Peptides against a protein of PDB entry 6FRK. Designs and how they scored, part 316

Target 1, 411 residues: chain A of PDB entry 6FRK
Amino acid sequence: NEEVLNAMLKEVCTALLEADVNIKLVKQLRENVKSAIDLEEMASGLNKRKMIQHAVFKELVKLVDPGVKAWTPTKGKQNVIMFVGLQGSGKTTTCSKLAYYYQRKGWKTCLICADTFRAGAFDQLKQNATKARIPFYGSYTEMDPVIIASEGVEKFKNENFEIIIVDTSGRHKQEDSLFEEMLQVANAIQPDNIVYVMDASIGQACEAQAKAFKDKVDVASVIVTKLDGHAKGGGALSAVAATKSPIIFIGTGEHIDDFEPFKTQPFISKLLGMGDIEGLIDKVNELKLDDNEALIEKLKHGQFTLRDMYEQFQNIMKMGPFSQILGMIPGFGTDFMSKGNEQESMARLKKLMTIMDSMNDQELDSTDGAKVFSKQPGRIQRVARGSGVSTRDVQELLTQYTKFAQMVKKM

## One batch from the design tools (peptide; made by RFdiffusion4, then SolubleMPNN)

Design b2_p30_4_s2 (from b2_p30_4, 12 letters changed)
Fold by OpenDDE base, seed 5:
Structure b2_p30_4_s2 (fold): chain B 411 residues (1-411), chain A 30 residues (1-30)
Amino acid sequence: as target 1 above (411 residues)
Amino acid sequence: DELEKLKELLREEEDAELKLFIKVLMYQLA
């Protein structure tokens, strides 16, 4: 029994190391899991794998909990949020995502560019802010980030903004001069929250980088970026351990909407490759897909039409980025859709829907839509002309529909 | 039993769009 436990723990430890979890945390987790498992209960024929998975899950949940309540902005007050992090961490993009998140929640939000070191930092922030209709401040001529941050914060305080986000310079090296500049900015603007932005793809370097920031500035919150890629997010555990600060949000893509509040349970489930069942249920419930009692009843009777397929494609498109949906489903790794494949898949679904928009009610509502088209080939040519596609594209759609309808009939 | 049949269908289908669709349906049916 102890040999079996040690073998299973070795596999889990290997998977956690491959997920960029720090080796010290993996060792500590192994000992904590070994101490939490009753070997006598394991001997009684209980599902050893489920017990180990539950114990590992419980210990990982503790590692992402710093024991400190996350800072939250106060409604009707001026809340100054300062961003810090390395160059290339996604800090500037994350400032815009957070500003847009609060704006969509009905907060009066603005952005300040105090990055004077990077050429084009202000242009990038201005472009992102303008696209999202977020008010912004910065300078093309002022080189002192303290002056820019102070003037911008004063301006937006006088205009009664509730969320004032300050982007700072990111550097590649932990230079003392950068940390001094960050301290000068922090002392001048007196932020209510300092957010450290971390790239999940930096792997084992997460601990040392997060610690260096926490040792120099009062980091109170963490945001983890690039969790849509190959990075399983194990470095986030190291950031929490080093900063003793909660993860408040995660970046899940390049779009301004690819940003969500951090949830512990879904994150750990994803890290373990168990999927985010809760997050998928939440997204399904948010879409009011439960109103599809009529669809469920049709599926139970083996009935599936082109209209039913069209409605499901609409629902899938409403769920947001396909990468996020797939990453929530057990056994579909984050790699199943590269970023390029998501836009291509959404474009493909939209193309299929455009073809179906050129179909008539008899074609859409037939329980054997493919047979309707096979009996009258002139329908394929009509639909192809109406949707601006080839007859081959319509035949490919009908082939796909036939596969779906056959699967539903096997239910 | 229906959920297990849907899982079998997901294993047999190589098309990623079809797999995604069936998985979304599984969550609506569960």
Scores: peptide ipSAE 0.018, ipTM 0.404, DockQ to the pose 0.147; fails the geometry check
Fold by OpenDDE base, seed 3:
Structure b2_p30_4_s2 (fold): chain B 411 residues (1-411), chain A 30 residues (1-30)
Amino acid sequence: as target 1 above (411 residues)
Amino acid sequence: DELEKLKELLREEEDAELKLFIKVLMYQLA
């Protein structure tokens, strides 16, 4: 039993190291998991793999919990949020994403560009802010970030902004001059929250970077970026450990919408390559989706009807915003459905369902629905007339069904 | 096994509706 436990823990530790989890944290986790597993319970025929995975999951949940409540903005107050982080961390993009997130929630939000070091920083911020319709402040002539930050904060305070986001200079390397500048800006504007932006792709360097920022500036929140890539986000654990600050948001792509509140369970599940299976299960259970055991059994046998496709589209429609569901599935980046594509995809699904509503039971329940229509082209014309669409739209639906049925046959 | 197959299919599929379908299936199988 101990040999089996050690072998399985070795596999898990390897996977965590491949996920950029810090070696020290992996070692500590291994010791904690060994201490949490009762070897006698493992002897009782319980699924040893599930038990170890559960123990690992619990220990990872503890690693992302700094024991400090995340800062939240106060409604009707002026909340100053200062961003800090290296150049290339996605800091400037993340400022715009956060501003857009709060704006969508009905917060009066603005952006300040206090990055005087990077040529074109203000133009980039201005472009992003303008696209998102977010008010912005910056200077083309002022070179002191303290002056720009102070003037911008004062301006937006006087205009009763609720969320005032200050983007600071990022450099390619940790330099004392950068940290001094950040401290001067922080002292001048007295932010309610300091957000450290970390690139998930830096892997084992996350701890040292996060610590360097925390040692100079009172970092109270972490945002992890580039979780859409190959980065499993293990470096985020190191950032939490070093900063003693919670992860508040994650960046999951290049789009302004590729930004979500941090959730511990989904993140850990993704880190383990399990996805947010639990969050999915919970959300399906909450939605009371019909017991699709019969559908799953049909799919396992390579059976797929137009009715089965219709029922899946109904389930899709019941689930609501797909972006939230997809983020819960392992290996799905949030990039999968840009918000523009989500509404369009939902409209397309509704159109397809409306076409299927004009089909009869023989057409819907046929194991080869496309062949039923191909043998009797008059059915296409009937369905097209019944649903108020073109015969081409019905043919497109049948083409789509055929693709789905072919996919099911590959299962 | 079915979940792994769906993950592979999802990686290979470019059609947004097929991808969505695969995702819903993954959700139901999870």
Scores: peptide ipSAE 0.030, ipTM 0.562, DockQ to the pose 0.220; fails the geometry check
Fold by OpenDDE base, seed 4:
Structure b2_p30_4_s2 (fold): chain B 411 residues (1-411), chain A 30 residues (1-30)
Amino acid sequence: as target 1 above (411 residues)
Amino acid sequence: DELEKLKELLREEEDAELKLFIKVLMYQLA
């Protein structure tokens, strides 16, 4: 039981490290999980895997909780939100996303460009703000970010704006001059919230960067960007630990609407590669996919037939909208299947199944279906004629099957 | 053990259809 626990914890720790979770946090989590799991309860026939996953999930939830409540804007008041972060963190794009989010919620929202360092910063903000129909302020001539921020905040306070977002200069490096500028802007405008924007793709550097910002300015909130890529967001745990500030939003793509309020449970599920495993397990259990055990046994023996592939395509089709399934599978970004691509993918699966409907039992049940067709090319022509497709379409299906069968043989 | 093998295969695979297939298998094994 201890060996099984240690093996599973090693897998979880590896997955967390691959998700860019800081090595210190992974070590602490491992110790906390070991202390939380009763080995005697694991002996009583409970699914050891589910118990460990639940313990890991519970400890990750604690790591994302800074123990402080997130700042929320007050309706009917002027709320000044200052953004800080490195160049390339997605800070400017995130300012526009947050402004658009509040505008869609019926808040009177505006943007201020206090980035005087980057050439074209104001043009970029203006372009994004105009596209989203968000009021904006900035200057082409004023070089002092304190003056721009102060004038912009005063203007929008006088116009009774409820959400006043101030974008600041980013730097490529942690420069003392950047932190001094940020502190001067913060002192001048007295923001109600300071938001640190962090790129999830910077991995293990998240802790040091987040700490450097918190040591210089009173960061009260974190936004994590670029969670649409290969970044699993483990750096977010490091940012929370370093800033002692809650994650309030996440950026999930390049579009202005690829922005959502942070939710602890969905985020941790995605981080662990669990997806909505519960909702997905429930959906699979509802589908009475009884033959999964027989398939798993065949896969363990490196056996995969065209019939097994057909049954998997049927199961995928029964699961309903593939976008919902993919959204439940960790590491598929929302972008992998736009609604258009889902219908096309389902149509493709249905086409492949129609080709297989013209195969005989000998072809479908062969452990080497591709070899059956290669030995007797007349079978390809028969199947093509029977399904109303080209011989090329049948060859493409057999090529796809061969790739899947080779993968199963590597299991 | 099979789930770890599938995770390794998923990391190495570049083909989107194969990645999808691996993930469906991982789901069924989970």
Scores: peptide ipSAE 0.031, ipTM 0.515, DockQ to the pose 0.108; fails the geometry check
Fold by OpenDDE base, seed 1:
Structure b2_p30_4_s2 (fold): chain B 411 residues (1-411), chain A 30 residues (1-30)
Amino acid sequence: as target 1 above (411 residues)
Amino acid sequence: DELEKLKELLREEEDAELKLFIKVLMYQLA
């Protein structure tokens, strides 16, 4: 029994290390899991795998909880939020995402660019802010970030802004001069919250980076970026452990709306490769995808039309990037759609939809669409001409439809 | 349970597009 436990824990520890979880945290987790598992209950024929998975899940939940309540902005007050983090962490993009998030929630939100070190930092922030219709402040001539931050904060306080986000300089190296500059900015503007932005893709370096920031600046919140289909998220645990600060948001892609409040359970589920069923349900509900009930009833009766297939492709396209959708689904590994395969899959679905746009209602609404086309081959030629594709492409679509319809009949 | 039937079909299916389709259906049923 102990050998089986040790073997299973070794597999879990390997998977966590592959997920960029810090080796010290993995060791501690292994000890905590061993202490939490009753070996006598494991002997009684309980599913050993489920017990270990539950124990691992419970201990991972504790690792993302710093035991500190997250800061939240106060309505009707001026809330100054200072962003800190390395260059390339996605800090500037995350400032815009957070500003857009609060703006959509009805907060009077603005952005300040206090990054004087990076050439074009203000132009980048201005571009992002303008695209999102967010008020912004910065300078092309002032080189002191303290002056820019102070003037910008004062301006937006006088204009009764509720959310004032200050972006600071990010550097590639942990330089003392960067931390001194951040401290000078923090002392001048007296932020209500300091947000550390961390790139999840830096793996084992997350702990050392997060610690270096916390040792010099009073980090109170963490945002983890690049939690798209390639980032395994284990570095987030290291950030929480080092900063003792909660993760408040995650960045899940390159778009301004690829930003969500942090949820512990979905995050740990995704980290373990269990998928994010809750996040996908939430995303499906947010999309107000048309009456799924009517489709479900048709599927229960083994009915599936080309129109039903078209509507499903529309729903998939509305859900956003396929890599994100697939990463939310249990048993699709994060690698199932490489970035190349996602664009190709989206292009393929768009092509299939374009073919179906050239079909008539009789063809789309037939419970045996393939038979309608097989009885009158002239329909294939019409659809091919209408959509600008080959007759072979239309036949391939009908073959795929037939496979889907056969699967629905097995339900 | 229709959801369990879809999970079985998903395990048997090798086609990536069919897998995606079944998975989207599973989320509509959940």
Scores: peptide ipSAE 0.025, ipTM 0.551, DockQ to the pose 0.149; fails the geometry check

Design b2_p30_4_s3 (from b2_p30_4, 11 letters changed)
Fold by OpenDDE base, seed 4:
Structure b2_p30_4_s3 (fold): chain B 411 residues (1-411), chain A 30 residues (1-30)
Amino acid sequence: as target 1 above (411 residues)
Amino acid sequence: SKLEELKEKLKKEEDVEIKLFLKKKIFELA
């Protein structure tokens, strides 16, 4: 039992290190998991794997919890949010994403460009803000970021803005001049929240960078960017540990809507690689949907049919807030969420289900549904006519199914 | 082992989502 536990913990530790989790945190987690697992309970026939996974998951949840409540803006008040972070962290893009998020929630939101160091910073912010229809402030002539930030904050306070986001200058490296400038801006505008933006792709450097910012400025929130790429999110644990500040949002792509509120459970699931299918399966099991065991068994055998996909879509529609669930489906998260609000995403899902309602049992129950359609193109035309859609819409569905089925076959 | 097979698949995979998924399965099987 102890040998099995040690072998499993070794592989967990390897996966976490590969996920850019700090070596100190991985060691601490290993010790905490060993202390939390009763070896006698493991002997009683409980699935040893599930117990270790649950213990690891529970300890990772503790690592992303700084023990402090996240700051939230107050409705009907003026909330000043200052952004800090290195150049290339995605700070400027994240300012626009956060502004767009609050604007879509019905907040009167604006952006201030207090980056006087980077040539074209104001033009870039103006372009992004204009595209998103977000009010903005900045200067082409003023070189003092304190003046720009102060004037912009005063202007938007007088205009009764509720969310006032201030983007600051970044640097390529940690420089004392950057921290002095950030302190001067913070002292002038008296922000309600200071947000540190961190690039998840910097790996093991996350701890040192996050600490350097926290030691100089009163960071109260963290946003992690570039979680769509090769970045495994392990650096986020290091940022929380170093800043003692909660992650409030994550950036999941390049689009202005590739931005979501941080959720501990889905994030740890993704970090462990507990691909959103198991988080979906666990949520689906919590919903007492009887057919889940049969689906899990099929998925374990690398079997995934169009019917299985249809049943998953029905389950998703039952689970409530669609934005929480689509992000949990491999291959659907990025392509489906990037193109609309929750209602549009539900309408797309309903459209896909309507296409599948025009499929026959042979097509729905085939272990290679895409191959059935590719061998007999007349099936695509039949389904398209039956569902009132184009042949292209059916081909797009089959392409999505193929992507998902390939992931399942690799399981 | 199934774990070693998944580790080999992870080394050869270029797709980020599939890499994340394989890392999961490795973590789960570990």
Scores: peptide ipSAE 0.000, ipTM 0.194, DockQ to the pose 0.045
Fold by OpenDDE base, seed 5:
Structure b2_p30_4_s3 (fold): chain B 411 residues (1-411), chain A 30 residues (1-30)
Amino acid sequence: as target 1 above (411 residues)
Amino acid sequence: SKLEELKEKLKKEEDVEIKLFLKKKIFELA
């Protein structure tokens, strides 16, 4: 069993290295997968390949999740977004793609060219902006990027622009003077978000480059470009690790519309090149969390009933062994549920559901079930008698429901 | 993000049923 595990892990590690994943991350992933796989569960006739693929997929999803909320622009505010990155990373084209994305979403968007180092940078930005009908600012005569950025940001703030994108000079080498200029621009304009643009084709160099930018400016977002090419995007994992910043968008071509919000699942599937990971995503989707779309809409509106809680407990029980579910949930280690705690947790959920089976539709469908019971204490006694539990057990359920409902209202 | 808020709530939650619910929601949103 360990030999089979090691052979399959070797194949996956090779595929990850061929996808430009950093060798340190591949080693760490291999160790994490080995620690997460119970060799005894592998003996029980489960498809060993699917278990390993699942464990690998889970660890890769953790690697693209920095544990930090992606910055999002605030509607009706002036949001300043500064772009940083190497020359040739696609930074200038990505500025235009992001501006066009927000413009199509109904944001008042503009572009500023603060790249004074590259000849024709302003002409390129102007050409792209004009084609997309995006307002732009820059200078042919001003050589200080701080002045251009400050004047452009002030102008567009005064004109009530909501998205103000600032393109900066790309760097070929880690020249300290060039990083100081970038810091001076950041200090002058006080951006709400700093976006690092990374070319997916630079592979193993991504870590050192991304770190160099993060050490000089507060990079808060990553955009990966050229994912339409031969690059599988493994360097993106290194950029996330080094910047501790989420990937927010990807560039999938040269056209202004070849730009999409980053999605973890499709990206990891493409990275591994395993058609069986689509089958794992399909199996994760086959866990029919889809019945939760209606719930997700209710949750977006801050509505959560006792019936909604009941349906959630049913769905949790249908997901199968919590160890496997937690194994499927990105970011959750095996330590979150000992096998003993799983059976006890399932028994507790079944008890809570049995209490709710004794509730009426008015109680179950109330947007404030706890208030319904508090106003008429006789309901607690009825439910307790109907379910064969104490009034305390019903009160504990209502306390639990109240915690869930408060959590949903804060979501 | 809604995902990060759920992860932070999960770190602070001691209740087993709430943890399970949060874990499920984190999975759905991930």
Scores: peptide ipSAE 0.000, ipTM 0.178, DockQ to the pose 0.198
Fold by OpenDDE base, seed 3:
Parts: sequence; structure tokens; C-alpha cells
Structure b2_p30_4_s3 (fold): chain B 411 residues (1-411), chain A 30 residues (1-30)
Amino acid sequence: as target 1 above (411 residues)
Amino acid sequence: SKLEELKEKLKKEEDVEIKLFLKKKIFELA
């Protein structure tokens, strides 16, 4: 029973790491789940799988809940909302999305561009605001973001705006000068809410980034962007943990309406891929644990064979929803999944496995499988004939293997 | 340590799949 629990937890932890959940949080979750599961109840023939899934789900819900009520604007008052975040986080776009959200709800909403660092920031904000019919403020000549923010806030307060959104400068890296600028702006305008905007695609960097912002300014809310991509949003858990602030909204695309209030249950269900956890747990029961440990041990030593890749593909094929699992194999990039439906992706993987089924043990067990084929081109022709594919298909497989093996050697 | 090296690699890695693999490896070593 404990072995089965440990196996199931290993796969759940793997899936959470795949979803960009922070390693520390995954460990803590594993311990909490182990403590929450009664092994005696598991012995009584209860669906061990459902019990583990439920325990995992409960612990993830706790990780998304900072224990702090989300700030909400007060109707008929002036609510100043300051946005902070790195360049490329989607901060400026999210300012416009939030402004448009409140405008559609009947709030008198405006935007202030206090980004003086990026020369095109004000033009971009102006274009977005104009398209959405949102009033905006900014300067082409003023270089002090404190002055722009203060003047803009004062202007819109005097005009009785209810939602005053201030976009700040973003940089590519955390820099002390950026944090001092944010603090000066925050002190000058005294925002009712500071919103940290985080890109879901940054994965494990979410914790350190979110902490760096929280240590400098009183972040009270988080918005997670780019959840339309392959990012499952596990980094959002790290941002909540680091900021101790709730996620209030999520960005789900590039359009101004690709923006929704955060909902814990749907988010955790998507993060887990509840259809996939089912497949993952069934697979843990079908996978001999020993084979996966041996593979990981080989990978730890920078050894990776075509057989090891085949075993990974077998492992993927058994895990269920293909779109989530192919992203586990370095070199089977977004292009392998992005251009095809799940069925096409599965068909491609099956094709690759069929090619490898026509390889011999010398080819499969070579630590440099691509070099074995390059030295003896007749092997490519044999494998191509044996698998009923073109020599090009075999070369493409070997190219993918080479990319993966190079990544493993860098590890 | 090998764990710290992997954490540094994870910070520098942009490839989602490599990040994932690094995370798994870090999880197992940690």
C-alpha cells in the first residue's frame, strides 16, 4: 500500500513539476498528501486513485489561497491600481484588459502610462486605450514616472474616475533602479492596490521574481498572463506563496477580452489536467517503477540511448493526453504539439516507436546512436525498409534523438 | 552541489521541456 502510494505520488509530483509548480511546493504537497491519506482507509479497497487525486487537489487549493481576501474596488470611490512587473510579462496589455473589464462593468475607468523607460510605451498604451475607448494619460516629454503618475492620478481624481490604473516601467531583469522607481511611484500616488503581473511561462523563476517585487513594494494582488500557451500556470502557486497575495485575474490570450476573474477550482483542474491525472495514476500502476529509476539514473550520468528514448515514448503513450506529456521530452518542442491535434501527436510518436522497433540492440543501446547510423548509412536504409518509412523519417528521428542527447549531456 | 548546478541550469534554461526535465531531476535529488 505504501509503495503504491509512493508511486502514485511520484507521478503526481512529476505532473506538478511539468505544470511549472515550484519544487519546494511540490515537496511540501507530497508530504501534506502523505499525511492526509490514511493508509488503513486505502487498504479497505477505496479507490486509492480518487483518494490521492482528492488529497492533491485539496493541497493545491490551499497553495492558491494566501489566506488573504482579494482587494476589490469600492463603487463611487476613486480606486488607484498600480501595476508592477517585468517587461514581457504582459503588464501593459493587462492594464488595458483590466481597464476594459471594469469599463464593461460600468466603472468609470482610465489608464495612466508611467513607463518612461520604453520610448514606445505611451504610444502602445494610447493605441490600446483608444481601441477600447478608455481615457488615458501620459507624456511624450516628461521622463520622471513619479511626475506622470502623480499628475495623471490627480487629473483623473478631479474628473471623478472610479478606477485609475497606473502602468509602470518594466525591465527585462530585476534591477535595483526599477525597484526604487516603483517604490517612488507607489509612495507618490498611494495606490489602493498594487498588482503584480506575472508571465505563466517563466516557470520556476516565478518565486524569485514575485518575492523581489513583494520585498520592495506592497503587492496585494497577482495577475497571471499567457495561460493560453503551454504554460499550465504552476508558477502562479509560487507567486501566491511569495507575495502572500491572491490571484485576481488571468490573461488567456492576446485579445483585450481574453481576460477573466480568477477561479480556484477551474484553475487547479486545468493545472492538474484532471483527465491526465487519471491517466497518470493508471500508468503508475502499469509502469514498473524500476525501469523509470534506471532511466533517470542513466540521465543523471549524461547517458541517453535510443532505447532510453523509446522507453520514454512508451512512458508517454501510457500517460494519456498527449499534449501534456510530449512537453516532457526535451527536443519534442512546442512545434510537435502545436501544429497537430492530440491524435496526430500520438500518431507521430507511434511512428517514431515503429522506426525504433526496426533498430537492433547495437543501435538502440549506443550512447551515440546517431553516430552509429552516420558511420554506416546502410543502417538507415535497413531501418527505413523494416519500418515501412522513408530514409528521411529515420534521419528526422535521429536528429530529434541527437537534440535530446545533447540536452542530457548538458544536464 | 549537483543539485545547485541543476537549479542554476534551470534558471538559465528557456526550453520548456528542458526546464521540466531539470525540475524532475532537482525534485529527485532534493
Scores: peptide ipSAE 0.016, ipTM 0.303, DockQ to the pose 0.020
Fold by OpenDDE base, seed 1:
Structure b2_p30_4_s3 (fold): chain B 411 residues (1-411), chain A 30 residues (1-30)
Amino acid sequence: as target 1 above (411 residues)
Amino acid sequence: SKLEELKEKLKKEEDVEIKLFLKKKIFELA
């Protein structure tokens, strides 16, 4: 029994190390899991694998919880949020994502660029802010980040902004001069919250990076970025352990809406390759798929039209990046679709929709759309001409539709 | 294949919304 436990724990530890979980945390987790497992209960024929997985899950949940309540902005007050982090962490993009998140929630939100070190930092922030219609402040001439931050905070306080986000300089290396500058900015503006932005893709370096920031500035919140790619999220555990600060949001892509509040259970489930069933359900509910009760009822009865297929493609496009959505399905990793395959898949869906836009209601609403086209081949030529595609492309769509409709009938 | 794994998953899902989602994804992969 102990040999079986040790073998299974070795596999779990390997998987966690491959997920960029810090080696010290993996060792501690292994000991905690061993202490939490009753060997006598394991002998009684309980599913040893499920019991170990549950124990691992429970201990990972504890590692993500710093035992400190996350800071939240106060409505009707001026809340100053300072961002800190290395260059390339996604800090500037994350400032814009957070500003957009609060703006969509009805907060009066603004952005300040206090990055005077990086050429084009203000232009980048201005571009992002303008695209999102967020008010911004910065300078092309002032080189002191303390002056820029102070003037910007004062301006937006006087204009009664509720959320004032300050982006700071990020450097490639942990330099004392960077931390001194961040401390000077923090002392001048007196932020209500300091957010550390961490790139999850740096793997085992997450602990040392997070510690270096916490040792110099009073980090109170963490945002983890780049959880859309090969970043397995294990670095987030290291950031929480080093900063003793909660993760408040995660960045899940390059788009301004690829940003969500941190949820512990879905995150740990995804880290373990269990999928994010809760996030999938939430995302399905956000799509107002309630209008699909009629579609669900049709699908239960084995009915499926070309219009039903078109509506499904619209829903897939509304769900956002295909790779992220597949990564929410249990047993489908984030690597299910490469970034190249995602764009190609979305382009393919758009092409199929463009073909269907050239169909008439009789063709779209037929329970046997393929038979309508097979009986009158002139319809294929009309649709092909209307959509600017070959007759072969229309036949391929009808073949895919027929294959899918047959699968729906077997369910 | 990844498509066959997804089809097998679709059969095991009890949740109707998840089934609908998986059906959409099967279609996209087909």
Scores: peptide ipSAE 0.000, ipTM 0.287, DockQ to the pose 0.024; fails the geometry check

